# Ledger of designs, part 61: peptides against a protein of PDB entry 6D0Y

Target 1, 225 residues: chain A of PDB entry 6D0Y
Amino acid sequence: ETEDHLESLICKVGEKSACSLESNLEGLAGVLEADLPNYKSKILRLLCTVARLLPEKLTIYTTLVGLLNARNYNFGGEFVEAMIRQLKESLKANNYNEAVYLVRFLSDLVNCHVIAAPSMVAMFENFVSVTQEEDVPQVRRDWYVYAFLSSLPWVGKELYEKKDAEMDRIFANTESYLKRRQKTHVPMLQVWTADKPHPQEEYLDCLWAQIQKLKKDRWQERHIL

## One batch from the design tools (peptide; aimed at target 1 H5 L9)

Design b2_p29_3_s3 (made by RFdiffusion4, then SolubleMPNN; from b2_p29_3, 18 letters changed)
Fold by OpenDDE base, seed 1:
Structure b2_p29_3_s3 (fold): chain B 225 residues (1-225), chain A 29 residues (1-29)
Amino acid sequence: as target 1 above (225 residues)
Amino acid sequence: TLQALLDQLRAEKDIEKQFELAVQYHKLS
């Protein structure tokens, strides 16, 4: 049936084929658009599922959604809403690994012209504002900072191009928090020789340093973080 | 390239309020 066919097409996009990935994505977008009148709900569910469960194809599916959004504005909106609901559910269930991935996915949707840059900035402002909450575990504060920083490789360039002042403010607040937070020191394997030991760096501090370097390099990623 | 393909698209969504709600929901949960 057509439903099974759609599932197959969506799940297998990006696999080896005689055609380029770009042509395959454009073709699939056309197919899905044509079937929206009859299978919108099914297509929506499928896209949400693969977006969540196939992290290795993140850029493939964000691109696909971008193409679909351009073809059908309303459907793009429904998809974004569904993903936000999923993020909410993940947070509610304390599934923070899924949640951070969803944040990255949403971040990359900015590059795909699905989500406006100001909206993403607002999201990150809200995340970093958690650091100002009182009477909450530090792990909560740390996670939102982590979610923010770990998503910047996907969207930092775009956000600084459009909202540099706002991003600088977020960075300042983040830095301030990192300086005042309590650090945990877990024994880690050191790569350095015993003759030249280096102090261990806490994970968030390390990530912060990496992001600062990335920013300094104008968001040109020369190595995988 | 994928980037070239994406550069043709312009249909961005303003979802600022939805993000706020999501974070707030987590705060209350």
Scores: peptide ipSAE 0.180, ipTM 0.749, DockQ to the pose 0.019
OpenDDE base, seeds 2, 3, 4, 5: peptide ipSAE 0.145, 0.120, 0.139, 0.115; ipTM 0.732, 0.720, 0.731, 0.723

Design b2_p29_3_s4 (made by RFdiffusion4, then SolubleMPNN; from b2_p29_3, 14 letters changed)
Fold by OpenDDE base, seed 2:
Parts: structure tokens; sequence; C-alpha cells
Structure b2_p29_3_s4 (fold): chain B 225 residues (1-225), chain A 29 residues (1-29)
């Protein structure tokens, strides 16, 4: 049926083609838009699924959603809501690998004009505010700082261009927390093992240093964090 | 509607809900 065809198109976008990726994405966005009246729920589920399960195609699907959002703004909103719900569910399930990826995905949606910069800033403010929570494990505080910092390679440039004052405040709060937090030798979340910290530094301090350098370099990446 | 969103945002203690509300607010603003 048509829905099966849509699944194939969505899953295979970005693969080898005679046309450019941009052309294919534009075409697919048009196809999806045309089918939304009949298959909105299916398309929404498919997009959420591939966004979550195919991290190697992050920029492809954020771009696709951006194009689709430009065509159907309401659907774009529904997609964002679905992704936020997924993030919440991931956190509840303690799936921190998926959670951090979803934050990165949402971050890149800012670049695709699906999520407004102020909204992302608000999210990060909320994340960093966790550091002020009482009677919670430090690992919780650390994770939200990690989620914030590790997402900045995808959106830091945009946020500082549009909300520099707010971002500076977030950075100040982050720095303050990092200075006062206890540095203990405990097992870290699996997601943290993906990045290789300096042997002489614990992970968050290392990440902080990397982000500071990235910021200093005007958010022009020289390496993938 | 916007005022309602702001009220909900202020009342919310859930980060993801706050984000959702912020996104919606931004879209409507």
Amino acid sequence: as target 1 above (225 residues)
Amino acid sequence: RLEELLAQLRASKDIEEQFRLAVEYARLS
C-alpha cells in the first residue's frame, strides 16, 4: 500500500541516487506533504522512528523535517511535540544514550528553523537549573550538564548569534557548578565512554574545556566531540 | 492562549513539558 511506499522512501532517503540529496529531500517533502491529509499519523510515526533509530542520518532527517515544516507548519509542531515526548520517555526509561541523541536532534532542528532559538535556550536553562536541585544525586546534575554541553556542537553557534547574553548566563552557571561539584572516581554513564577524556581530567571537565575551545574558535569545529 | 501557555509554563516542573510549552509559545508569538 501507499504507506509501505512512504516507509521505503523515508528510510532510504540519502542513499545513492542520480539526483542530489537536496533535490531528493525536497521531493520527498513534497510527497509527504501531499499525503499528510490521509497518512499524517503514519508519516509522523515514521519520521519519529527513523529520527530516533538512524542517528547516522541525523542531518538528513532534520533537514527533511525542516523542509516539511516549511510546507506544513502544524505538522512540524506535531513532530517536535512527538520528539519531546520521546525524550521524556527515554529519560523515564533511563535510556540516556537515546536521550542525549534526541537533545542533539532537537538542537539541530534549530538550525533547520523548526525550533526557535529561544526555545532551545529555555531547554538548556532548564537543564542547567537541575544543578541547583537539592537532594538529588550528583550524577543527575552531571548528566544534564553533559546533555547541554554535548549538544552545543550542533547549535552553539546559532544560539550565541541570537541569544548571547542568555547563553553566557548559562555558561556562567555551568562553570560555577563544575567548580563546586565533587570530583569522584565513579562509573560514568555509558554515553560518556564515547568521548575520550584526557587521562588527567575527569570527563565533564574535559568536555567543558573542549566546549570552551570550540566557543573560542567561534564554534567552528576542528574535530567531532 | 499565550497567557494560558505562560501560566502553564510557570506552573510546570517538568523540563520536557516546559520545553514543549516554550516551543509552542514561540510558534504562536
Scores: peptide ipSAE 0.029, ipTM 0.521, DockQ to the pose 0.016
OpenDDE base, seeds 1, 3, 4, 5: peptide ipSAE 0.024, 0.027, 0.026, 0.026; ipTM 0.514, 0.535, 0.491, 0.502

Design b2_p29_4 (made by RFdiffusion4)
Pose (drawn by RFdiffusion4):
Structure b2_p29_4 (pose): chain A 225 residues (1-225), chain P 29 residues (1-29)
Amino acid sequence: as target 1 above (225 residues)
Amino acid sequence: SAEEEAVEALEELAEEEREEVKEHMEALE
C-alpha cells in the first residue's frame, strides 16, 4: 500500500506544482529516508526503473539519488552497483538506446558527488577504446563514441577541470576516429540532399561539432536543468 | 515546515493520479 504511495510519489516529482522543484526534491528525499529502513529493497528498484525509463527527467532523479547518498553512503553504493548491473544487462540484450540513458545517468551522478570523476573518466576511455577494436562493425565503434559524447553535455565541465590530461587523450582518440569514418551511406538517410538552407548532417559529426563548441565555450551550456 | 507542506501537496497529487501513473509506467515496459 505505502509502496504504491512511494512509487507514484517518485514518478510525479518535478511536475507542475505550487512548491518549487528544489523544495519538492528536498522534501521527497526526506520521506525516502524515513521509509528507507523498511523499504530499502523497493525504493532501490523504483529508482532503478526511473533511471532506465525516464531519461527526460534525468537531472531530477540524479539530484534525488545525490541527496540520499550524502545522507546514506551504503544506499548510494547499492544503487551504483545496481546501475552497473543493469548497464551490463542492457548491453548483453542489445538494448543500446536504453544503455545510453544509464551511461548518461552514471555521468550526471558525478555532478551530484555520488561517483568520483576518475572512475567515470576510466570508463569513458574504455568506451573510446572500442575504436581500436578490430574486425568489428563501424556501428559498434559509433555507439560507444556516441555514449561518451552524448554524456558530456551534463558531465563535461566536471570531468575536464578535474582531469584534463586524460580527457584530452580521449578527445584525441575520438577526433582521430571521426576523421577515418566512412560516410558513403549518408545520402540514403538524408531527408534533403541539398545543403541549403539546412544541411542534414551525420549524427556523430553533428554531435562532435556541438561538443567542440561547448569546449570552446568553457563548458558553459544554458539549458540543462 | 515548508518541506512537510511540499510532501503533503505532492502526496495529494500522487494519490489523485495513482492509476494513471501505473498505466503510464506499464506502457513504458

Design b2_p29_4_s1 (made by RFdiffusion4, then SolubleMPNN; from b2_p29_4, 16 letters changed)
Fold by OpenDDE base, seed 5:
Structure b2_p29_4_s1 (fold): chain B 225 residues (1-225), chain A 29 residues (1-29)
Amino acid sequence: as target 1 above (225 residues)
Amino acid sequence: SEKEKALAELEEQAEKEKEKIKEELKSLL
């Protein structure tokens, strides 16, 4: 198969088809596996590109990478390395929107057995540790907390099943930081009921409350965060 | 057996890759 054909297949996966998504992903994984000997670098680049540019297909591409990793045991590692490099580049460039999405993508790769739970815990520990650094601006501290909390809908269940004690420590540190940080007013959509007015909350406090609720609900998401 | 050796090699390589990923994640900052 040609490089152009591979690009088309990768970009179009998950679109409306006569076949199930699962069957399409399995089929594509088979095609890509067969072409890895000749087009590994191209396939890696394509997957990295769609991973960062098509957030609506996050789960599709994490699943695809998981399937490929199962077929080619070193592919997942190489892909993750590329994604981490991209994450570092995004952070250096202060592209926080791309960076947070990459963290979410990596988080879902844990569910796809590409990244081990302890590795993701270590990343989150590293993120939350930034809040303890004195020479770091609060906006940067806030971003790392945001990146952590906003990724938990994808991976919180898995991490608590495997690393509950470590996660509790991270949560405690996060809570401590949220209590001591300077709060700023940020416009955000809040669910209001006429009978039960909610206090106005800062965006990280609101996110924290949502994550606490999600945790209480055993990580079953019932609303959009 | 050749199969057992191959499996052992795959397992070893898989563990090396996992460790590499772990180290990369730790080196993010």
Scores: peptide ipSAE 0.020, ipTM 0.436, DockQ to the pose 0.022
OpenDDE base, seeds 1, 2, 3, 4: peptide ipSAE 0.021, 0.020, 0.000, 0.000; ipTM 0.467, 0.459, 0.293, 0.253; seed 1 fails the geometry check

Design b2_p29_4_s2 (made by RFdiffusion4, then SolubleMPNN; from b2_p29_4, 16 letters changed)
Fold by OpenDDE base, seed 2:
Structure b2_p29_4_s2 (fold): chain B 225 residues (1-225), chain A 29 residues (1-29)
Amino acid sequence: as target 1 above (225 residues)
Amino acid sequence: SEKQKALEELEEQARKEKEKIKEELESLL
């Protein structure tokens, strides 16, 4: 009974309401917090599920998790751990679309004060370090670069504000890799515009150019459109 | 006193959890 109710509340958050989204999220966070002693496992599972399956509500659920984390840090930690496990599983399964989305989700959790900026920087350092491994296929190296770059619209501002030197190193390594890699023209959607890369431009080069512009524009996404 | 102790315990738990999260993210690959 209550379990079904929780599912409904979590799935429907962000829908049209007489109240503000903020109010609804605060209310839901309160409900979830109160029910954690009895339904922690279910709530955890539900949040992980909607976080994974409803990309259109990314910011809604990251905000919700942020609010809940502020109320219950242990649960917030468990949630992040679950998401990291999910990311690892997606990577092992070569589900790159889900994996990159999870990276974006985790990235936005930095803005919601769920994940510390240094931790995310370290994650991205690990991603870009894959480009230095010669025994790894280029397609795999390319994906980690893509995952990194395509997540920066969500977290680049925060990371550069907190860890500019480290981010610059990551960027330098990324640029170096992009210059030396073999070019392939694979169509992919740009993360912020849903547009495809220019037909004559390699997708990572295109993404790199867009991210460089975004960085130049102080990470204000509206300025690159 | 009791409230303060409880708060300290929560803070310590939070600290440990955050550290664990950091380690997990750093060791993702």
Scores: peptide ipSAE 0.037, ipTM 0.471, DockQ to the pose 0.023
OpenDDE base, seeds 1, 3, 4, 5: peptide ipSAE 0.033, 0.010, 0.034, 0.041; ipTM 0.481, 0.389, 0.467, 0.477; seed 5 fails the geometry check

Design b2_p29_4_s3 (made by RFdiffusion4, then SolubleMPNN; from b2_p29_4, 17 letters changed)
Fold by OpenDDE base, seed 3:
Structure b2_p29_4_s3 (fold): chain B 225 residues (1-225), chain A 29 residues (1-29)
Amino acid sequence: as target 1 above (225 residues)
Amino acid sequence: SELEKALKELEEDAKKNLEEIKKELESLL
């Protein structure tokens, strides 16, 4: 396969086909695996790019990475490293929309057995710990809580199954923060597509209510937020 | 920073389990 052809294959996965999505993903994983010896860096870059730019295909690309990780021992780790580098860059650049999406993407990689559940719990513990930072803007505290809560539709079930006590602690800390924070709107958090059951509520309070309901429903959802 | 440490943990704890991945993928797709 040429580099240009690989790009086409990666970008087009999940499009309408006579074959099942599963079959197409397995096929693509096989092609990419065969080309890793020659085009590993290119493949990693392409996957990172489409992962960031095509949020509608989140589960497709997390699945693909999971398949590749199963086939190639080091691929998953190298991909995660690349995604984390991008997350750091996004945070430094104040690109919070990209950053939160990257957190969601990493969250779904737990379901694909690329990232360990305990590691993701530790990440979220660190996010929520920002609420305890002194002399920082509330917008910073709010964003990390938002990043945590908005990722739970993808990974909450898995994390509670494996780390229920730790997750309960994170939830308690989150609830405590939400009760004491000022009710302010932050532009960087205003753009999300989820249906709000209570439009009059502040965005974080609304999200919290949705996540609490999701948790109560044992993480069964009709659609991801 | 604590954030940097947590991110490094994510990098280091990548898993590989072909059978579990395949099983999960079959159920999700």
Scores: peptide ipSAE 0.202, ipTM 0.695, DockQ to the pose 0.021
OpenDDE base, seeds 1, 2, 4, 5: peptide ipSAE 0.028, 0.131, 0.016, 0.178; ipTM 0.579, 0.649, 0.478, 0.675; seed 1 fails the geometry check

Design b2_p29_4_s4 (made by RFdiffusion4, then SolubleMPNN; from b2_p29_4, 16 letters changed)
Fold by OpenDDE base, seed 1:
Structure b2_p29_4_s4 (fold): chain B 225 residues (1-225), chain A 29 residues (1-29)
Amino acid sequence: as target 1 above (225 residues)
Amino acid sequence: SELEKALAELEKDAEENKEEIKKFLKSLE
């Protein structure tokens, strides 16, 4: 049936093809647009699922959502809403690996102009503000800082181009927190990351150093460690 | 919460940015 066909198309986009990726994405967007009147809910669920479960195709699906949102149907808002619901569910379930990926996905949607830079800045301001919460475990504070910093490789350039003053404030608050926090929570942070670029350093401090370098290098991706 | 409010703002952006999305994506073709 048509639903099964749509699932196959969505899941397989970006795989080896005789056509360019750009052509395939445009073609898929056209197919999905044509079927939205009858299968919007199914398409929404499918896109949310693959966006969540296929991190290797992050930029493919953010681009696809951008293409769909640029067409006649107002699909982007509903998709973002679904992703935010998923983020809330992940946080509630303490699935921090999924949650941080969802934040990265939302961050890349800014590059596709699906999400406005000011809105993303506001979200990050709220993330970093968690560091000022009382009577909460440091692991909570650490995660939100991690989520912020870990997302900057995807969106830092765009945010500094449009909201440099606000970003500087966020960075200042982040730096202040990193200087005063205890480092005994290193094992807990390891739950959120599989890779340790510098085993001799605390993960958040290492990440901070990487982001500082990236910022100095004008957010060029080739400088990401 | 303030966090929830901030997240809610993300949901409103898609419609407003539609034209910018078109321009950006077209530039990739």
Scores: peptide ipSAE 0.439, ipTM 0.828, DockQ to the pose 0.020
OpenDDE base, seeds 2, 3, 4, 5: peptide ipSAE 0.312, 0.024, 0.006, 0.021; ipTM 0.757, 0.505, 0.341, 0.512

Design b2_p29_5_s1 (made by RFdiffusion4, then SolubleMPNN; its pose is not in this set)
Fold by OpenDDE base, seed 5:
Structure b2_p29_5_s1 (fold): chain B 225 residues (1-225), chain A 29 residues (1-29)
Amino acid sequence: as target 1 above (225 residues)
Amino acid sequence: SAAERAERERREALRRWREERLRELREEE
């Protein structure tokens, strides 16, 4: 396959087709695997790009990466490393919208057996630990909590099944922070969200309540929507 | 909306499929 053709295939997966989405993903995984020797760098970049630019296709692309990882573990590792680098760059550039999509993408990769549950727990521990750093602006502390909580619909079930004790500690630290934080930065959080379920309520407090309900509902997302 | 429900159902079906497919691939190794 040519480089331009690979871009087209990756970008268009999940669109209307005569074949099922599942069969298309399986086929695309095979094509990409075969072309890794010639286009690994390009494929890595393309997958990183669609992960952050097409959030509506998150499950499609995490599935694709899961299939590729199963065929080529080295590629899976390189992809995760690339995504982590991109996340760090986004955070450094204060591109919170891109960063949160990357965190959600990485979260769903746990379900695809690309990232180990302990590694994701460690990432979330690192995020929530920022709330204990006084030299960090609250807007950034709030974002790390937001990134953690907003990713739990994708990975909370898996993490609690494997690391319930560690997750409970993260939750306790999060709850403690939410109780003591100032509310003056609420308008800034609105920049990170397209919609607010309860406009009269502080966003992080609202999100916390929703996640608590989700946890109680055995991480079934249908109970939130 | 109907479109949102259809998309949700598609995602749920995909998740079920990938869990089974990835298990199969691991068993083949």
Scores: peptide ipSAE 0.569, ipTM 0.920, DockQ to the pose 0.027
OpenDDE base, seeds 1, 2, 3, 4: peptide ipSAE 0.568, 0.567, 0.567, 0.567; ipTM 0.920, 0.920, 0.919, 0.919

Design b2_p29_5_s3 (made by RFdiffusion4, then SolubleMPNN; its pose is not in this set)
Fold by OpenDDE base, seed 1:
Structure b2_p29_5_s3 (fold): chain B 225 residues (1-225), chain A 29 residues (1-29)
Amino acid sequence: as target 1 above (225 residues)
Amino acid sequence: SSLERARQEQQQRLEEWRKKRLEELEKEK
């Protein structure tokens, strides 16, 4: 396969086809596996790019990465490293919308056996720990809480099944922060933008309530959120 | 919307499929 052809295949997966999505993913995984010896770097870059630019295909590309990781043991780790680098770059560039999406993407990779549950728990612990840091703007603290909570619809079930005690601790710390943080009242909920990486009180409180309900419902209604 | 429902259904089917498929692939190792 040529590099251009690989790009086309990766970008078009999930689009209208005569075959099922599952069949197409299996086929694409096979093609990519065969081309990894010659185009590993290109494939990694392409997957990182589409993961960032096509949020509507999150599950498609996490699944693809999962399949590739199962076929090639080292691929998943290399991809995650690239995604973490991108997450750091997004945060540095104040692209908080991209950053939160990347966290969600990484969260779903736990379900694909690419990221271990303990590693994701550790990431969330690190996020929530920012709330305890001194001389950190509340906008940053709020964002990390938002990133954590907004990712739980994808990975909360898996993490509580494997690391319930650790997750409960994170929840307790989150609750404590939400109670003590400065409240900002806005008449209308605002959409996240790169210029406004600050979840409003109403949204964070609502999100917290929704996640608490989701947890109570054993994470079965994640698609409603 | 109908499109959103279709997307969610596709996602759910994919999640179920990948769980099974990944388990199969892991057994082959």
Scores: peptide ipSAE 0.604, ipTM 0.931, DockQ to the pose 0.027
OpenDDE base, seeds 2, 3, 4, 5: peptide ipSAE 0.601, 0.601, 0.601, 0.602; ipTM 0.929, 0.931, 0.930, 0.930

Design b2_p29_5_s4 (made by RFdiffusion4, then SolubleMPNN; its pose is not in this set)
Fold by OpenDDE base, seed 5:
Structure b2_p29_5_s4 (fold): chain B 225 residues (1-225), chain A 29 residues (1-29)
Amino acid sequence: as target 1 above (225 residues)
Amino acid sequence: SLAELLEKLRQEALRKWREEQLRKLKEEE
């Protein structure tokens, strides 16, 4: 396989094909595994790239990485390290959109047995801990909460199954922050619901409510409309 | 929408599949 061909294969996975997606993923995992000795660095970079640039294919690529990790554990570790580096870079660059996609990607990697639940919990603890920092703008503090909450549909079930006490602590801290933070009161960021006691809610408050409901519903995503 | 529903179903199927595959791979180890 050439580097260009690998790029094509990775970028196009999940698109219309004569074969099933599952079959294609298995096949691609095999191809990539075989080419790791020659193109490990390139494959790592490609996977990191598609992870951040193609959020619509998140589950596809997390699955792919999961398959690769199962075949080559060392590669999985290297990939996670690369993703963490990329996340840090995105955060430093204030590229919040990219960063949140990466967080969600990493979150789903827990489900793929690439990242251990305790590690993800630790990451979320770090995120929520930012809310306690005094010299950080609220917009950034809000983002970390957003990144945490918006990732829970992907990994909340797994984390609560394995680390319920720790997650409860994070939730408590999050709730505390949301209660004390200043609301933006920007109409475009407000969600209006006629059936709620508080029909006018800021986006984060709304998201919090949704996540609380999701938690109550045992993390079944179908309950989020 | 139908498209959204189909996508959800696709994702669910994929997640189920990957769990099974990963389990199998682990057992083969």
Scores: peptide ipSAE 0.374, ipTM 0.830, DockQ to the pose 0.027
OpenDDE base, seeds 1, 2, 3, 4: peptide ipSAE 0.370, 0.369, 0.370, 0.369; ipTM 0.831, 0.830, 0.829, 0.827; seed 1 fails the geometry check

Design b2_p29_6 (made by RFdiffusion4)
Pose (drawn by RFdiffusion4):
Structure b2_p29_6 (pose): chain A 225 residues (1-225), chain P 29 residues (1-29)
Amino acid sequence: as target 1 above (225 residues)
Amino acid sequence: STELEELKTFLEERGIPESTIEEWLEKLE
């Protein structure tokens, strides 16, 4: 019964309400502490559900997990382990669109001080390391690069300031790979073949240009909540 | 006190029963 009270309470946080988003998260994190001794097992799988199925509300739930971790270290560990467990499950089942949501979630948890930045940089340079794998489809290399680049809008500023020597090695490996990709197929996927008024760009070249501009902008982006 | 009043308002807006709200507020106090 109270479990249902916990589920609908987690799913609806951040919706329209009289209280501010921050007041709601601080209050919700408080009640999840009180119910945690009895319902630790259930609260855990519910947070795993929203990290997997609600990427649009991503930053809301990473802050919530961040608050619980600052107050309860063992819960933060159990959750991160569950995320690593699910990331493997998703990649094994060929659910890559679902896996990028989990990678984005783990990345943003660095901003919440749940995951150390060096651990995240080590995982990313293993992602880009897939560009060196031989006898594998380009789409495989593309996805692992995409998972890295598409996470940077959230965790980009933090990972660079803390570790820029290894991050530049990652960017160098990434730029080298992007230049040697074959784009012969793009015309079949363009809604318009014309370059005017708006070019229809290959998705990785587009994301690369977006990330490099954000880099020149000192990693300041003004949209992400 | 202000934070507990805001939490109560938030829980009522989410349709949480009063008895559960009172129990959770007592544990927080």

Design b2_p29_6_s1 (made by RFdiffusion4, then SolubleMPNN; from b2_p29_6, 13 letters changed)
Fold by OpenDDE base, seed 5:
Parts: sequence; C-alpha cells; structure tokens
Structure b2_p29_6_s1 (fold): chain B 225 residues (1-225), chain A 29 residues (1-29)
Amino acid sequence: as target 1 above (225 residues)
Amino acid sequence: SEFLEKLRKWLKEKGVPEELIEEWLKKLQ
C-alpha cells in the first residue's frame, strides 16, 4: 500500500496544487528519502519509468532526482546506473522513442548536478562514434545522431561551457557523417518534428541546421522546435 | 514547521491516508 502511494505521488507531482511546485518537489524528495531504506529499488524503477513514459514532465523529474541526490549522495549514481541499463534495454528492443527520452533525461541531469559534464560528453562521443561503424544499419546510426542533437537543447550550453574542444570534435564528426549519409530513414526520426523551418530539407539535416543556429545564438532555448 | 505543514497539505491533497502522512512527517522531524 505504501508503494502504491509513493507511485501515485511520483506520477502526480507537478499537477495543479495549492502549494508551489518547488515545495511539492522538496516534500516529495523528503518522503522518498525517508523510505529509501525500504523501497529504494522500487523508487528507482518508478523514476526510470516516469522518465521514459512522461516526457512532458522531464524537468520536474530531473529536478526531483537532483533533490534526492543532494539528500543522498549515493542515490544519484545508482539512479544513473539504472537509467543506463534501461537505455540499453530500450535500444536492444529497438524502442527508439523511449530511448531518446531517456537520453534527454540524462542530459538534463547535468543541469541538476547529478551527472558531470565530462560524463555526458563521453556518452555523446560514444553515440557519434557509432556513425563510424560500417556494420551498423544507417537507421541506427541516424538515431544516435538524432539522440545527440535532440538532447543539446537541454545540455548544449553546459557542455560547451566546460568541454568546448571535445564538443567541437563531436560536432565535426557529426557534420562529416551528415554530409555522407543517405537520406533514407526520415520517418523514424520524425517524432521530434513539430515545425520545420527548412521544409525542403531532410529532417535530420534540418535539425542539424537548427542546432547550429542554436549554438550560434549561445544556446538560447527560444530557438528550439 | 512551515515546510511540514505544506507537505501535510500536499499529501492530503493527493489523497494519502492520514496515518501514513503522520508516519512520514514523523520521520522527517
């Protein structure tokens, strides 16, 4: 019964309330922290679940995880490990939509001081390195580029502030890949598309152009589509 | 505590049973 209530609270946080969101998140963090000894595994799973199923609440849950990590130093690491396992599982199952949400979630955790910038850079380096693997279908290579680019609205500013040289390398590799790839897997990547500033271009190329502009504009989110 | 009262209010708003609220609040004091 307690687990059910915890699940309910986690799912409902951020909804209309007589109290502020900040207060509710702090309160929920406290409740969860108090019950971690009994329900850590369940709480970890729940947070992973909402991360992938409720992308509209991404910043709410990253903030929650940040608060929990601040209260319990070990929690952040354990949560990230769980998220990485979930990401790998999603990728193995070819659940690309779920996987990209997880990547975005992890990206925003950098802003919440749960994941260090160098670690996120390393992850993106790994993603873009897939583009150099010839035995991998292009649809998968495209997805990794998409996952990287589509996550930059959340973390690009932070990563360039701390790891500009490494990020430039990743960008160069990405650009190189985009120039040489075939444009055959557009439908798979269209989940990100709402508005197309460049309707004449393939979506991934459009996204690249938008990210380049975002970078030029110092990562101001008003340019995000 | 203002914090605890806000938490109580939020938990009640979300339909958490009073007994469980008291348990959690006690743990947080």
Scores: peptide ipSAE 0.339, ipTM 0.862, DockQ to the pose 0.961
OpenDDE base, seeds 1, 2, 3, 4: peptide ipSAE 0.328, 0.320, 0.314, 0.288; ipTM 0.859, 0.848, 0.847, 0.838

Design b2_p29_6_s2 (made by RFdiffusion4, then SolubleMPNN; from b2_p29_6, 14 letters changed)
Fold by OpenDDE base, seed 5:
Structure b2_p29_6_s2 (fold): chain B 225 residues (1-225), chain A 29 residues (1-29)
Amino acid sequence: as target 1 above (225 residues)
Amino acid sequence: SRFLEELRKWLEELGVPQELIDRWLERLR
C-alpha cells in the first residue's frame, strides 16, 4: 500500500499547476532523500519502474534523479547500477521496447550530471560493437543501433562536445553496418521536422538520416513527431 | 492540494513525525 502510494506521488509530481516544476521536484527530492535510509531499495525500484512505464515524463524523472544525486551522491550511483541491472534483465528477456526507454533515460542522466559523458560513450561503443558479432541475429544488432541512434536526441550534443573523436568512430562503425545489413521494408515515422524532406526509407536508414541532419544542425532539437 | 494531502498520508504511513511532515509540506506550498 505504501509502495503504491509512493508510486502515485512520483507519477504525479510533474502534473501540478500551482507551483513550478522545479520547485515541486526539489521538494519531492528532499522528501525522498530523507527516506533513503529506510526505503532506498524500494525508491530505486519505483524510479526504475516509472522510467520504464512513463517515457513521456522522462525528463521530469531524470531531473528528479539529478536532484537526488546532488543531495546524496551515493544515491545517484546506486540508481544507475539499478537501472543497468534492469536494462540487462530486459535485454535477456528480449523486452526491447522496455530496454530502449531505459537507454534513453540513462542518456538524459548525462545532462543531469548523474552519468559522466565518457561512461555513456563507452556504453554506446559496446552497443555498436554488437554489430560486429557474426553469430548474433540481425534483429538484435539492429536494436542496438536503434537504441544508440534513438537516444542521441537526448545526449548527442553533450557527447560530441566532450568526446567528439570517439563519437565519430562510433558513427563510422554505425554507417558501415547500415550499408552492409539486410534491409527490410518497414517505414518509420519521422521523429524530427526537417526543412528539407527526405524519401521514405527503411526504419534504421531513416533514423540514421534524421540523426545526421540533427548532427548537422548542431544537435538543436526540432519538433518531435 | 490533492498532492499535498496524498503526500501527508504517505509520510504518515511511513511513520514520519508530524512535526517533520508539517515542515516538509510547508516547503511545498
Scores: peptide ipSAE 0.019, ipTM 0.392, DockQ to the pose 0.118
OpenDDE base, seeds 1, 2, 3, 4: peptide ipSAE 0.016, 0.017, 0.017, 0.018; ipTM 0.412, 0.420, 0.413, 0.453

